# Ledger of designs, part 33: peptides against a protein of PDB entry 4PAS

Target 1, 39 residues: chain A of PDB entry 4PAS
Amino acid sequence: SVNQASTSRLEGLQSENHRLRMKITELDKDLEEVTMQLQ
Target 2, 39 residues: chain A of PDB entry 4PAS as posed
Amino acid sequence: SVNQASTSRLEGLQSENHHLRMKITELDKDLEEVTMQLQ

## One batch from the design tools (peptide; made by RFdiffusion4, then SolubleMPNN)

Design b1_p20_5_s4 (from b1_p20_5, 11 letters changed)
Fold by OpenDDE base, seed 4:
Structure b1_p20_5_s4 (fold): chain B 39 residues (1-39), chain A 20 residues (1-20)
Amino acid sequence: as target 1 above (39 residues)
Amino acid sequence: DLEASTSRIEQAKEELERLQ
């Protein structure tokens, strides 16, 4: 149904949003580590 | 170490660029 397709799309977007947020947090940590080693 | 951290950053940047 249209509702099932909309729900599945939302769940896909929510999972991708979570993945991208985790990747940003990882990058921030790696940048902090690089910054500490360059000081 | 610096080399390992730099490699992780570059890999993650390339992944983000593929999504844009």
Scores: peptide ipSAE 0.038, ipTM 0.579, DockQ to the pose 0.033
Fold by OpenDDE base, seed 2:
Structure b1_p20_5_s4 (fold): chain B 39 residues (1-39), chain A 20 residues (1-20)
Amino acid sequence: as target 1 above (39 residues)
Amino acid sequence: DLEASTSRIEQAKEELERLQ
């Protein structure tokens, strides 16, 4: 149904949003490591 | 090290850019 397709799309977008937030946290850690090595 | 950190950052930037 249209509702099932919309729900599955929303769940996919929510999981991808979570993945991207975790990748931002990883990047922040890597940038911190680079910053420490440049000091 | 700096080279390994730079490589990880660039790989993650490319992955994020493909999704934007």
Scores: peptide ipSAE 0.039, ipTM 0.584, DockQ to the pose 0.034
Fold by OpenDDE base, seed 3:
Structure b1_p20_5_s4 (fold): chain B 39 residues (1-39), chain A 20 residues (1-20)
Amino acid sequence: as target 1 above (39 residues)
Amino acid sequence: DLEASTSRIEQAKEELERLQ
């Protein structure tokens, strides 16, 4: 149904959003470490 | 968006790593 397709798309976008947030947190930590090494 | 934010952080990380 149209509703099932919309729900499946939302779940896909939510999982991708979570993945990208975790990647940002990893990169923020790595950037902080590099910044500390430059000081 | 989050993809553009991740790309910006990666670019900033690579720039700082090049200064070491």
Scores: peptide ipSAE 0.033, ipTM 0.540, DockQ to the pose 0.051
Fold by OpenDDE base, seed 5:
Structure b1_p20_5_s4 (fold): chain B 39 residues (1-39), chain A 20 residues (1-20)
Amino acid sequence: as target 1 above (39 residues)
Amino acid sequence: DLEASTSRIEQAKEELERLQ
């Protein structure tokens, strides 16, 4: 159904959004490490 | 070290770019 397709798409987008947020957090940590080494 | 941290950043950037 249209509702099932919309729900499955939303769940996929939510999972990908979480993955992208984790990658941003990893990048922020690595940038902090680089910043500390440059000080 | 700086080289290892830079490599990890570039790998994460490439992974993020592949997803967009």
Scores: peptide ipSAE 0.041, ipTM 0.588, DockQ to the pose 0.032

Design b1_p20_7_s1 (from b1_p20_7, 10 letters changed)
Fold by OpenDDE base, seed 5:
Structure b1_p20_7_s1 (fold): chain B 39 residues (1-39), chain A 20 residues (1-20)
Amino acid sequence: as target 1 above (39 residues)
Amino acid sequence: DVRKRLEETQEKIKKAQEEL
């Protein structure tokens, strides 16, 4: 149904958003490590 | 030693940015 297609699209976007947010968190940690290495 | 660790971390950051 149109509703099922809309729900599946939203779930796909939510999963990708979660993946991207996790990668940003990993990058922030790696930048903190670089900052500590430069001190 | 520290320079090598810095370069390794920068390469990890670069790879993670390519996955975004």
Scores: peptide ipSAE 0.059, ipTM 0.658, DockQ to the pose 0.033
Fold by OpenDDE base, seed 4:
Structure b1_p20_7_s1 (fold): chain B 39 residues (1-39), chain A 20 residues (1-20)
Amino acid sequence: as target 1 above (39 residues)
Amino acid sequence: DVRKRLEETQEKIKKAQEEL
């Protein structure tokens, strides 16, 4: 149904948003490590 | 070796960016 397709799309976007937020957190940590190594 | 550690961290950043 149209409702099932909309729900599945929202769940996919929520999962991708979570993945991207985790990658931002990983990059922020790696940048902190590089910054500490350059001091 | 600080240079080796820097290169290892830069390679981690590169891999994480390829997954975005």
Scores: peptide ipSAE 0.059, ipTM 0.662, DockQ to the pose 0.032
Fold by OpenDDE base, seed 3:
Structure b1_p20_7_s1 (fold): chain B 39 residues (1-39), chain A 20 residues (1-20)
Amino acid sequence: as target 1 above (39 residues)
Amino acid sequence: DVRKRLEETQEKIKKAQEEL
């Protein structure tokens, strides 16, 4: 149904949003390490 | 060393931006 397709799309977008938030946290740590090495 | 780490981090940022 249209509702099932919309729910599955929302779940996909929620999982991708979580993945991207975890990637941002990884990059923030990598930037902190580079910043400390430049001091 | 530091330059290489910076370049690696910049490439990771670029790849993450391509995934948005």
Scores: peptide ipSAE 0.064, ipTM 0.649, DockQ to the pose 0.045
Fold by OpenDDE base, seed 2:
Structure b1_p20_7_s1 (fold): chain B 39 residues (1-39), chain A 20 residues (1-20)
Amino acid sequence: as target 1 above (39 residues)
Amino acid sequence: DVRKRLEETQEKIKKAQEEL
């Protein structure tokens, strides 16, 4: 039970970390597009 | 129109930041 709860919490944190990394990558691309539009 | 494209991209960035 304790091990299952710890595993499910880790999987949730890993999923959220992946989501946040994908959002950072999207923002970096959108900032590159803005930079190209200002040149 | 370059200004319109800039405004559209800025609004995309703003929405993505609200999801963080």
Scores: peptide ipSAE 0.058, ipTM 0.657, DockQ to the pose 0.032

Design b1_p20_7_s2 (from b1_p20_7, 11 letters changed)
Fold by OpenDDE base, seed 5:
Structure b1_p20_7_s2 (fold): chain B 39 residues (1-39), chain A 20 residues (1-20)
Amino acid sequence: as target 1 above (39 residues)
Amino acid sequence: SVRSRLEQTQQEIEKAKREL
């Protein structure tokens, strides 16, 4: 149904958005670790 | 970039919510 397709698209976007947020957190942690090691 | 794609997905989420 149209509603099911719209819901599935929203869920897909939410999952991707979450994955991207987690990736930013990982990269920020890696940068912090490198920064700390260079001090 | 990762940040640009995050912003884009957030905009697409808000659009998708309004279309439900």
Scores: peptide ipSAE 0.615, ipTM 0.905, DockQ to the pose 0.955
Fold by OpenDDE base, seed 1:
Structure b1_p20_7_s2 (fold): chain B 39 residues (1-39), chain A 20 residues (1-20)
Amino acid sequence: as target 1 above (39 residues)
Amino acid sequence: SVRSRLEQTQQEIEKAKREL
């Protein structure tokens, strides 16, 4: 149904948004490790 | 960028919620 397709799209977008937030956290950690190694 | 795509997905989420 149209509602099922719309719900599945929303769930896919929420999953991608979560993945992107996790990627930002990983990059922040990588930056911290590099910063610590340069001290 | 990761940040630009995050902002885009957030806008698309809010749009998709209004269409339900």
Scores: peptide ipSAE 0.614, ipTM 0.905, DockQ to the pose 0.924
Fold by OpenDDE base, seed 4:
Structure b1_p20_7_s2 (fold): chain B 39 residues (1-39), chain A 20 residues (1-20)
Amino acid sequence: as target 1 above (39 residues)
Amino acid sequence: SVRSRLEQTQQEIEKAKREL
């Protein structure tokens, strides 16, 4: 149904958004580690 | 960038929520 397709799209976008947030957290951690090593 | 794609997905989520 149209509602099922819309729900599945929303769930896919939410999953991608979560993955991107986790990637930002990873990159921030990597940057912190590099910053600490250069001090 | 990761940040620009995050912003885009957030906008797409808000649009998708209004279409439900």
Scores: peptide ipSAE 0.614, ipTM 0.905, DockQ to the pose 0.959
Fold by OpenDDE base, seed 3:
Parts: structure tokens; C-alpha cells; sequence
Structure b1_p20_7_s2 (fold): chain B 39 residues (1-39), chain A 20 residues (1-20)
């Protein structure tokens, strides 16, 4: 149904949004580690 | 960038919620 397709798209976008938030956290941690190694 | 894509994805989520 149209509603099922719309719900599946929303769930996909929510999953991508979560993945991107986790990637930012990972990159911030990697940057902190590199910063400590350069001191 | 990752941040720009996050912001875009959030806007797409809010649009998708209004279309339900």
C-alpha cells in the first residue's frame, strides 16, 4: 500500500540518520586520538 | 560532508512524516 511504502521510506531515512550520527561520534573519537598522538 | 548529509536526512524525515 501507499502507506506501507511511505513508512518503509521513513524507516530507511531514520536508519540512515542514526548511522550518520554514529559516524560523527566515531570521527570525533578518531580526531581526539590523533590529537593526543600529535602532542 | 557527513554533517550536511545528516541535516538533509533530518529534513527528509520531517517531510516524510508530514506525508504519512
Amino acid sequence: as target 1 above (39 residues)
Amino acid sequence: SVRSRLEQTQQEIEKAKREL
Scores: peptide ipSAE 0.615, ipTM 0.905, DockQ to the pose 0.921

Design b1_p20_7_s3 (from b1_p20_7, 11 letters changed)
Fold by OpenDDE base, seed 5:
Structure b1_p20_7_s3 (fold): chain B 39 residues (1-39), chain A 20 residues (1-20)
Amino acid sequence: as target 1 above (39 residues)
Amino acid sequence: SVRSRLEQTQQEIERAQKEL
């Protein structure tokens, strides 16, 4: 159904958004570690 | 970039939520 397709698209976007947020957090942590090692 | 894609997905989520 149209509603099922719209819901599945939203869930897909939410999962991708979450993955991207987690990736930013990982990269920020890696940058913090490098910064501490250079001090 | 990762940030640009995050912003894009957030805008797409907001649009998709208005279509429900």
Scores: peptide ipSAE 0.632, ipTM 0.907, DockQ to the pose 0.955
Fold by OpenDDE base, seed 4:
Structure b1_p20_7_s3 (fold): chain B 39 residues (1-39), chain A 20 residues (1-20)
Amino acid sequence: as target 1 above (39 residues)
Amino acid sequence: SVRSRLEQTQQEIERAQKEL
């Protein structure tokens, strides 16, 4: 149904959004580690 | 960038939520 397709799209976008947030957290951690090593 | 794609996905989520 149209509602099922819309729900599946929303779930896919939410999953991608979560993955991107996790990637930002990883990059922030990597940046912190590099910053600590350069001090 | 990761940040620009995050912002884009957030806007797409908000649109998709309004269509339900």
Scores: peptide ipSAE 0.632, ipTM 0.907, DockQ to the pose 0.937
Fold by OpenDDE base, seed 1:
Structure b1_p20_7_s3 (fold): chain B 39 residues (1-39), chain A 20 residues (1-20)
Amino acid sequence: as target 1 above (39 residues)
Amino acid sequence: SVRSRLEQTQQEIERAQKEL
């Protein structure tokens, strides 16, 4: 149904949004490690 | 960028939620 397709799209977008937030956290950690190594 | 794609997905989520 149209509603099922819309729900599946929303779930896919929410999953991608979560993955991107996790990637930001990883990059912040990597930056912290580099900063610590440069001290 | 990761940030620009995050902002885009957030806007797409808000649109998709209004269509339900």
Scores: peptide ipSAE 0.630, ipTM 0.907, DockQ to the pose 0.926
Fold by OpenDDE base, seed 3:
Structure b1_p20_7_s3 (fold): chain B 39 residues (1-39), chain A 20 residues (1-20)
Amino acid sequence: as target 1 above (39 residues)
Amino acid sequence: SVRSRLEQTQQEIERAQKEL
């Protein structure tokens, strides 16, 4: 149905959004580790 | 960038939610 296709698209976008948030957190940790190694 | 794609994805979510 149209509603099922719209729901599946929304779930895909929510999953991508979550992955991107996790990637930002990983990059912030990597930056902190590099900063500590340079001190 | 990752941040620019996050912002774009958030706008796409808000549009998709209005279509339901």
Scores: peptide ipSAE 0.631, ipTM 0.907, DockQ to the pose 0.926

Design b1_p20_7_s4 (from b1_p20_7, 9 letters changed)
Fold by OpenDDE base, seed 3:
Structure b1_p20_7_s4 (fold): chain B 39 residues (1-39), chain A 20 residues (1-20)
Amino acid sequence: as target 1 above (39 residues)
Amino acid sequence: SVRERLEETQKKIEEAKKEL
């Protein structure tokens, strides 16, 4: 149904959003470590 | 080196931007 297709698309976007947030957290840590080494 | 780590982090940022 149109509702099932919309739900599956939302679940896909939610999983991708979570993946991207985890990647941002990793990058923030990497930037913090580089910043501490430059001080 | 610190420079290599910075370059690697910058590369990861540019890769992440392509996924937005």
Scores: peptide ipSAE 0.056, ipTM 0.621, DockQ to the pose 0.046
Fold by OpenDDE base, seed 4:
Structure b1_p20_7_s4 (fold): chain B 39 residues (1-39), chain A 20 residues (1-20)
Amino acid sequence: as target 1 above (39 residues)
Amino acid sequence: SVRERLEETQKKIEEAKKEL
């Protein structure tokens, strides 16, 4: 149904949102490590 | 609605892409 297709699209976007948030967290950790190495 | 939740999620994705 149209409602099922809309729900599956939302679930895909929610998964991508989670992936991007995890990538930001990884980059923040990498930046912290580099900052610590420069101290 | 499901549409509104989809649009809100898309907005959050675009915000996360700007932080990368």
Scores: peptide ipSAE 0.042, ipTM 0.568, DockQ to the pose 0.089
Fold by OpenDDE base, seed 5:
Structure b1_p20_7_s4 (fold): chain B 39 residues (1-39), chain A 20 residues (1-20)
Amino acid sequence: as target 1 above (39 residues)
Amino acid sequence: SVRERLEETQKKIEEAKKEL
């Protein structure tokens, strides 16, 4: 059960990390589009 | 406008920073 709790916590952190990385990629694209419109 | 899009993007950045 301790190993299952540790693996479930790691999977939760990995899924959150992936979500945040996807959000950063979206924001980088939005910033690029805004930058191109300011030029 | 470009200004509104910049403000919206800045808001999204500040929201994402709260989740880090």
Scores: peptide ipSAE 0.056, ipTM 0.619, DockQ to the pose 0.045
Fold by OpenDDE base, seed 1:
Structure b1_p20_7_s4 (fold): chain B 39 residues (1-39), chain A 20 residues (1-20)
Amino acid sequence: as target 1 above (39 residues)
Amino acid sequence: SVRERLEETQKKIEEAKKEL
């Protein structure tokens, strides 16, 4: 049960890490578009 | 406007930082 709880927590953290990485990529694109509009 | 888009992007960055 301790190993199962640790595995489920790791899977949750991996899913959140992936979501946050995708959000960073979206924000980098939004920042690039804003930068292009300031030029 | 470009200003509004910059402010919106900055808001999204600050929201994403709170989730870290």
Scores: peptide ipSAE 0.053, ipTM 0.608, DockQ to the pose 0.047

Design b1_p20_8_s1 (from b1_p20_8, 11 letters changed)
Fold by OpenDDE base, seed 1:
Structure b1_p20_8_s1 (fold): chain B 39 residues (1-39), chain A 20 residues (1-20)
Amino acid sequence: as target 1 above (39 residues)
Amino acid sequence: MKELEATEQEIQKAKEELKK
């Protein structure tokens, strides 16, 4: 159904959103470490 | 971050209601 297709797309977008948020957190930590090393 | 997480919970709740 159209609703099932929309739901599956939303689930894919949600999983990608979660992945990207985790990656941002990792990059923020890496940036903090680099900043500390430059001080 | 807390606001974004709350939004995700609201989305999941809305999906559950739509499945019914």
Scores: peptide ipSAE 0.039, ipTM 0.438, DockQ to the pose 0.165
Fold by OpenDDE base, seed 3:
Structure b1_p20_8_s1 (fold): chain B 39 residues (1-39), chain A 20 residues (1-20)
Amino acid sequence: as target 1 above (39 residues)
Amino acid sequence: MKELEATEQEIQKAKEELKK
């Protein structure tokens, strides 16, 4: 149904949003480590 | 980190409401 397709798309976007937020956290940590190494 | 956890809980609640 149209509702099932919409819910499936929403779930995909929600999982991607979570993935991206986790990646930002990882990159922030990596940046901190690099910054410390450059000091 | 705490803000991310709160958002995940809100997402789960929204999914449950949508299934009704």
Scores: peptide ipSAE 0.035, ipTM 0.431, DockQ to the pose 0.134
Fold by OpenDDE base, seed 4:
Structure b1_p20_8_s1 (fold): chain B 39 residues (1-39), chain A 20 residues (1-20)
Amino acid sequence: as target 1 above (39 residues)
Amino acid sequence: MKELEATEQEIQKAKEELKK
């Protein structure tokens, strides 16, 4: 039970980490586009 | 890049119309 709870928590953290990395990549692209438009 | 290109084309068209 403790191991199952720990593995489920780890899987949740891994999925959230992936989501956050994708969001950072999207924001970097948006920032690049805005920067190019301001030049 | 496509949105930036579209904006530049719109600016160029506006300049041409103002020149006229």
Scores: peptide ipSAE 0.023, ipTM 0.304, DockQ to the pose 0.010
Fold by OpenDDE base, seed 5:
Structure b1_p20_8_s1 (fold): chain B 39 residues (1-39), chain A 20 residues (1-20)
Amino acid sequence: as target 1 above (39 residues)
Amino acid sequence: MKELEATEQEIQKAKEELKK
């Protein structure tokens, strides 16, 4: 159904959003570490 | 990190409420 397809898409977007937020946090930590090492 | 965990908990709660 259209509702099932919409729900599946939302769940996919939510999981991807979580993945991307985790990746941003990782990159921010890596950047902080590099910045600290350059000081 | 704390904000991300809180958001995930809110998403799970919202999904449970929609299933009822």
Scores: peptide ipSAE 0.026, ipTM 0.401, DockQ to the pose 0.119

Design b1_p20_8_s2 (from b1_p20_8, 11 letters changed)
Fold by OpenDDE base, seed 5:
Structure b1_p20_8_s2 (fold): chain B 39 residues (1-39), chain A 20 residues (1-20)
Amino acid sequence: as target 1 above (39 residues)
Amino acid sequence: MSELEATESEIEQAKKELAS
């Protein structure tokens, strides 16, 4: 039970970490595009 | 300008998600 809760928490954190990393990559690309358009 | 506004909205959303 404790191990199941811990593993589920870890899996949730791993998926959230991946989601956030993808969002950072998206934002970096969008900021680059905005920067290019402002030049 | 629309692209900038969209990016700013995405940044604020991402900040909210990170802070939660």
Scores: peptide ipSAE 0.031, ipTM 0.579, DockQ to the pose 0.045
Fold by OpenDDE base, seed 4:
Structure b1_p20_8_s2 (fold): chain B 39 residues (1-39), chain A 20 residues (1-20)
Amino acid sequence: as target 1 above (39 residues)
Amino acid sequence: MSELEATESEIEQAKKELAS
């Protein structure tokens, strides 16, 4: 149904959002370490 | 420098994933 398709899309977007937030956290940590080593 | 290069590669990959 249209509602099932919309729910499935929302769940997909939520999982992708979580994945991207985790990647941002990883990159922030790596950039901090690089910055510290360049001091 | 190797860590910087790895981080730069990860950033470019993340940008590609965001643009897809």
Scores: peptide ipSAE 0.031, ipTM 0.571, DockQ to the pose 0.043
Fold by OpenDDE base, seed 2:
Structure b1_p20_8_s2 (fold): chain B 39 residues (1-39), chain A 20 residues (1-20)
Amino acid sequence: as target 1 above (39 residues)
Amino acid sequence: MSELEATESEIEQAKKELAS
C-alpha cells in the first residue's frame, strides 16, 4: 500500500510537472507576441 | 491592451497553481 501510494504520487507529480512546463512555454510565446506589439 | 491584460491574468493563475 505504501509503495502504491508513493508510485501514484510520483505519477501525479510527473504529470503536473509536464502540464506546468507546457503552460510556461505557452506564456513565453504569448509574452513574446505582446512584447512585439508594444515595440 | 486586452491581450496584455489576458496574459497578465494567465501568469497570475499559473503562479497560484505552481504555489499550491
Scores: peptide ipSAE 0.030, ipTM 0.569, DockQ to the pose 0.045
Fold by OpenDDE base, seed 1:
Structure b1_p20_8_s2 (fold): chain B 39 residues (1-39), chain A 20 residues (1-20)
Amino acid sequence: as target 1 above (39 residues)
Amino acid sequence: MSELEATESEIEQAKKELAS
């Protein structure tokens, strides 16, 4: 149904959003480490 | 710097994933 398709799309977007946020957190930590090494 | 190069590669990969 239209509602099932909309719910599935929302769940997909939520999971992808979470994945991307976790990747940003990882990159922020890696950049922090690189920054400390450059000091 | 290998760590810097690795981080740069991860950034480019993340940009590609975000743009997909």
Scores: peptide ipSAE 0.030, ipTM 0.577, DockQ to the pose 0.043

Design b1_p20_8_s3 (from b1_p20_8, 11 letters changed)
Fold by OpenDDE base, seed 3:
Structure b1_p20_8_s3 (fold): chain B 39 residues (1-39), chain A 20 residues (1-20)
Amino acid sequence: as target 1 above (39 residues)
Amino acid sequence: MSELKATESEIEQAKRELAE
């Protein structure tokens, strides 16, 4: 159904959003570590 | 009667489209 397809799309976007937020957090940590090593 | 039958057919079609 159109509603089921819309729900599945939303769930996919939510999971991708979570994945991307986790990746940003990892990159922020790596950047902090590099910054500390340069001080 | 003909108008009522036509409107009922349109309502049933709209229900099917919503259920897809």
Scores: peptide ipSAE 0.041, ipTM 0.406, DockQ to the pose 0.019; fails the geometry check
Fold by OpenDDE base, seed 4:
Structure b1_p20_8_s3 (fold): chain B 39 residues (1-39), chain A 20 residues (1-20)
Amino acid sequence: as target 1 above (39 residues)
Amino acid sequence: MSELKATESEIEQAKRELAE
């Protein structure tokens, strides 16, 4: 159904949003470690 | 009468499309 396709798309976007937020957190940690090494 | 019947058919079609 059109509604089932829309809900599945929303769930996919929510999962991708979560993945991207986790990746940002990892990159922020890596940036902090590099910054500490340069000081 | 014919126009009312046609509009009811369009409403039923829209309901089927929404249920898909």
Scores: peptide ipSAE 0.047, ipTM 0.430, DockQ to the pose 0.021; fails the geometry check
Fold by OpenDDE base, seed 5:
Structure b1_p20_8_s3 (fold): chain B 39 residues (1-39), chain A 20 residues (1-20)
Amino acid sequence: as target 1 above (39 residues)
Amino acid sequence: MSELKATESEIEQAKRELAE
């Protein structure tokens, strides 16, 4: 159904959003560590 | 009567499309 397809798409987008937010946090931490090592 | 019948058919079609 159209509703089922829309729900599945929303769930996929929510999962991807979570993954991307976690990746941003990891990269920010890595950048901080590199900055500290250069000081 | 004809207009009312047509609108009821359109409502039933919209319900079917929403249920897909």
Scores: peptide ipSAE 0.045, ipTM 0.419, DockQ to the pose 0.022; fails the geometry check
Fold by OpenDDE base, seed 2:
Structure b1_p20_8_s3 (fold): chain B 39 residues (1-39), chain A 20 residues (1-20)
Amino acid sequence: as target 1 above (39 residues)
Amino acid sequence: MSELKATESEIEQAKRELAE
C-alpha cells in the first residue's frame, strides 16, 4: 500500500539518520585523538 | 435499510483502498 511504502521509507530514513549521526560522533573522536597526537 | 447497506459498502471500499 501507499501507506506501507511511506512508512518503510520513513523507517529507512530514520535508520540512515541514526547511522550518520553515530559516524559523525566517531569522526569527532578520531579528530580529537589525531589533534592530541600532533601536539 | 438499503441506504445503510450502501453506506456500509462504501465504508468497506474505503477500508480496502486504505489497505492497498
Scores: peptide ipSAE 0.038, ipTM 0.394, DockQ to the pose 0.018; fails the geometry check

Design b1_p20_8_s4 (from b1_p20_8, 11 letters changed)
Fold by OpenDDE base, seed 3:
Structure b1_p20_8_s4 (fold): chain B 39 residues (1-39), chain A 20 residues (1-20)
Amino acid sequence: as target 1 above (39 residues)
Amino acid sequence: MEELKATESEIEQAKRELAA
């Protein structure tokens, strides 16, 4: 149904959102480490 | 530094993907 398709799409977007937030957090950590090494 | 710039670019790319 339209409702099932919409719910499935939302769940997929929420999962991707979580993945991307974790990636940003790891990259921020790497950036901090590089910055500290350059100081 | 090149490593720093590359990391910053990757962060910006991830932010763009999150906003898409």
Scores: peptide ipSAE 0.034, ipTM 0.468, DockQ to the pose 0.054
Fold by OpenDDE base, seed 4:
Order: C-alpha cells, then sequence, then structure tokens
Structure b1_p20_8_s4 (fold): chain B 39 residues (1-39), chain A 20 residues (1-20)
C-alpha cells in the first residue's frame, strides 16, 4: 500500500540519518587528533 | 576530556622539543 511504502521510506531515511550523524562524529574526532599532533 | 586532550598535546610538544 501507499502507507506501507511511505513508512518504509521514512524508516530508511531515519537509519541513513543516524549513520551520517555517526560518521560526522568520527570525522570530527579524527580531525581533532590530527590537529593535536600538528601543534 | 578537553582538558586532558590539551595536556596531552603539551606533553607531545615538549617531547618533540627535547628530542630536537
Amino acid sequence: as target 1 above (39 residues)
Amino acid sequence: MEELKATESEIEQAKRELAA
């Protein structure tokens, strides 16, 4: 149904959003570590 | 955590200066 397709898409977007937020956190940590080593 | 990270950076800098 249209409702099932819409809810499935929303769940996919929510999981992708979570994945991207975790990746940003990892990159921020890596950047901080590199910055510390260069100082 | 930020305080600890700052002190670690200072320690590593001091090591580099001593080894130079």
Scores: peptide ipSAE 0.018, ipTM 0.366, DockQ to the pose 0.012
Fold by OpenDDE base, seed 1:
Structure b1_p20_8_s4 (fold): chain B 39 residues (1-39), chain A 20 residues (1-20)
Amino acid sequence: as target 1 above (39 residues)
Amino acid sequence: MEELKATESEIEQAKRELAA
């Protein structure tokens, strides 16, 4: 149904959102480590 | 980031209310 398709898409977007948020956290950590090493 | 988490929780609540 239209409702089922919309729900499935939302769940996919929520999973991708979580993945991207975790990636941002990893990149922030890497940037901090590089910055510390250059000081 | 915390605000985004809160909005996601509200979305899940709305989904439950619609399904009920």
Scores: peptide ipSAE 0.043, ipTM 0.459, DockQ to the pose 0.163
Fold by OpenDDE base, seed 2:
Order: C-alpha cells, then structure tokens, then sequence
Structure b1_p20_8_s4 (fold): chain B 39 residues (1-39), chain A 20 residues (1-20)
C-alpha cells in the first residue's frame, strides 16, 4: 500500500541517517587523531 | 596552531549541520 511504501522509505532514510551520523563521528575522531599527531 | 583550531571548529559545526 501507499502507507507501507511511505513507512518503508522513512525507515530506510532513518537507517541511512544513522549510518551517516556514525560515519561523521568516526571521521571526527580520525581528524582529532591527525590533529594531535601534527602537534 | 590558532588557525588549525579555527578550522577544526568550523568543521565541527558543519558536521553538526549535516547530521541534523
């Protein structure tokens, strides 16, 4: 149904958003480490 | 070092905006 398709899309977007937030956190940590090594 | 700190702060802000 239209509602099932909409909810499935929302769940997919929420999952992808979570993945991207985790990746940003990882990159933030890597950047902190590189910054520390440059000092 | 001061310039590096400034760029880091800008990057952190951009990350927060992108993650929202």
Amino acid sequence: as target 1 above (39 residues)
Amino acid sequence: MEELKATESEIEQAKRELAA
Scores: peptide ipSAE 0.026, ipTM 0.401, DockQ to the pose 0.043

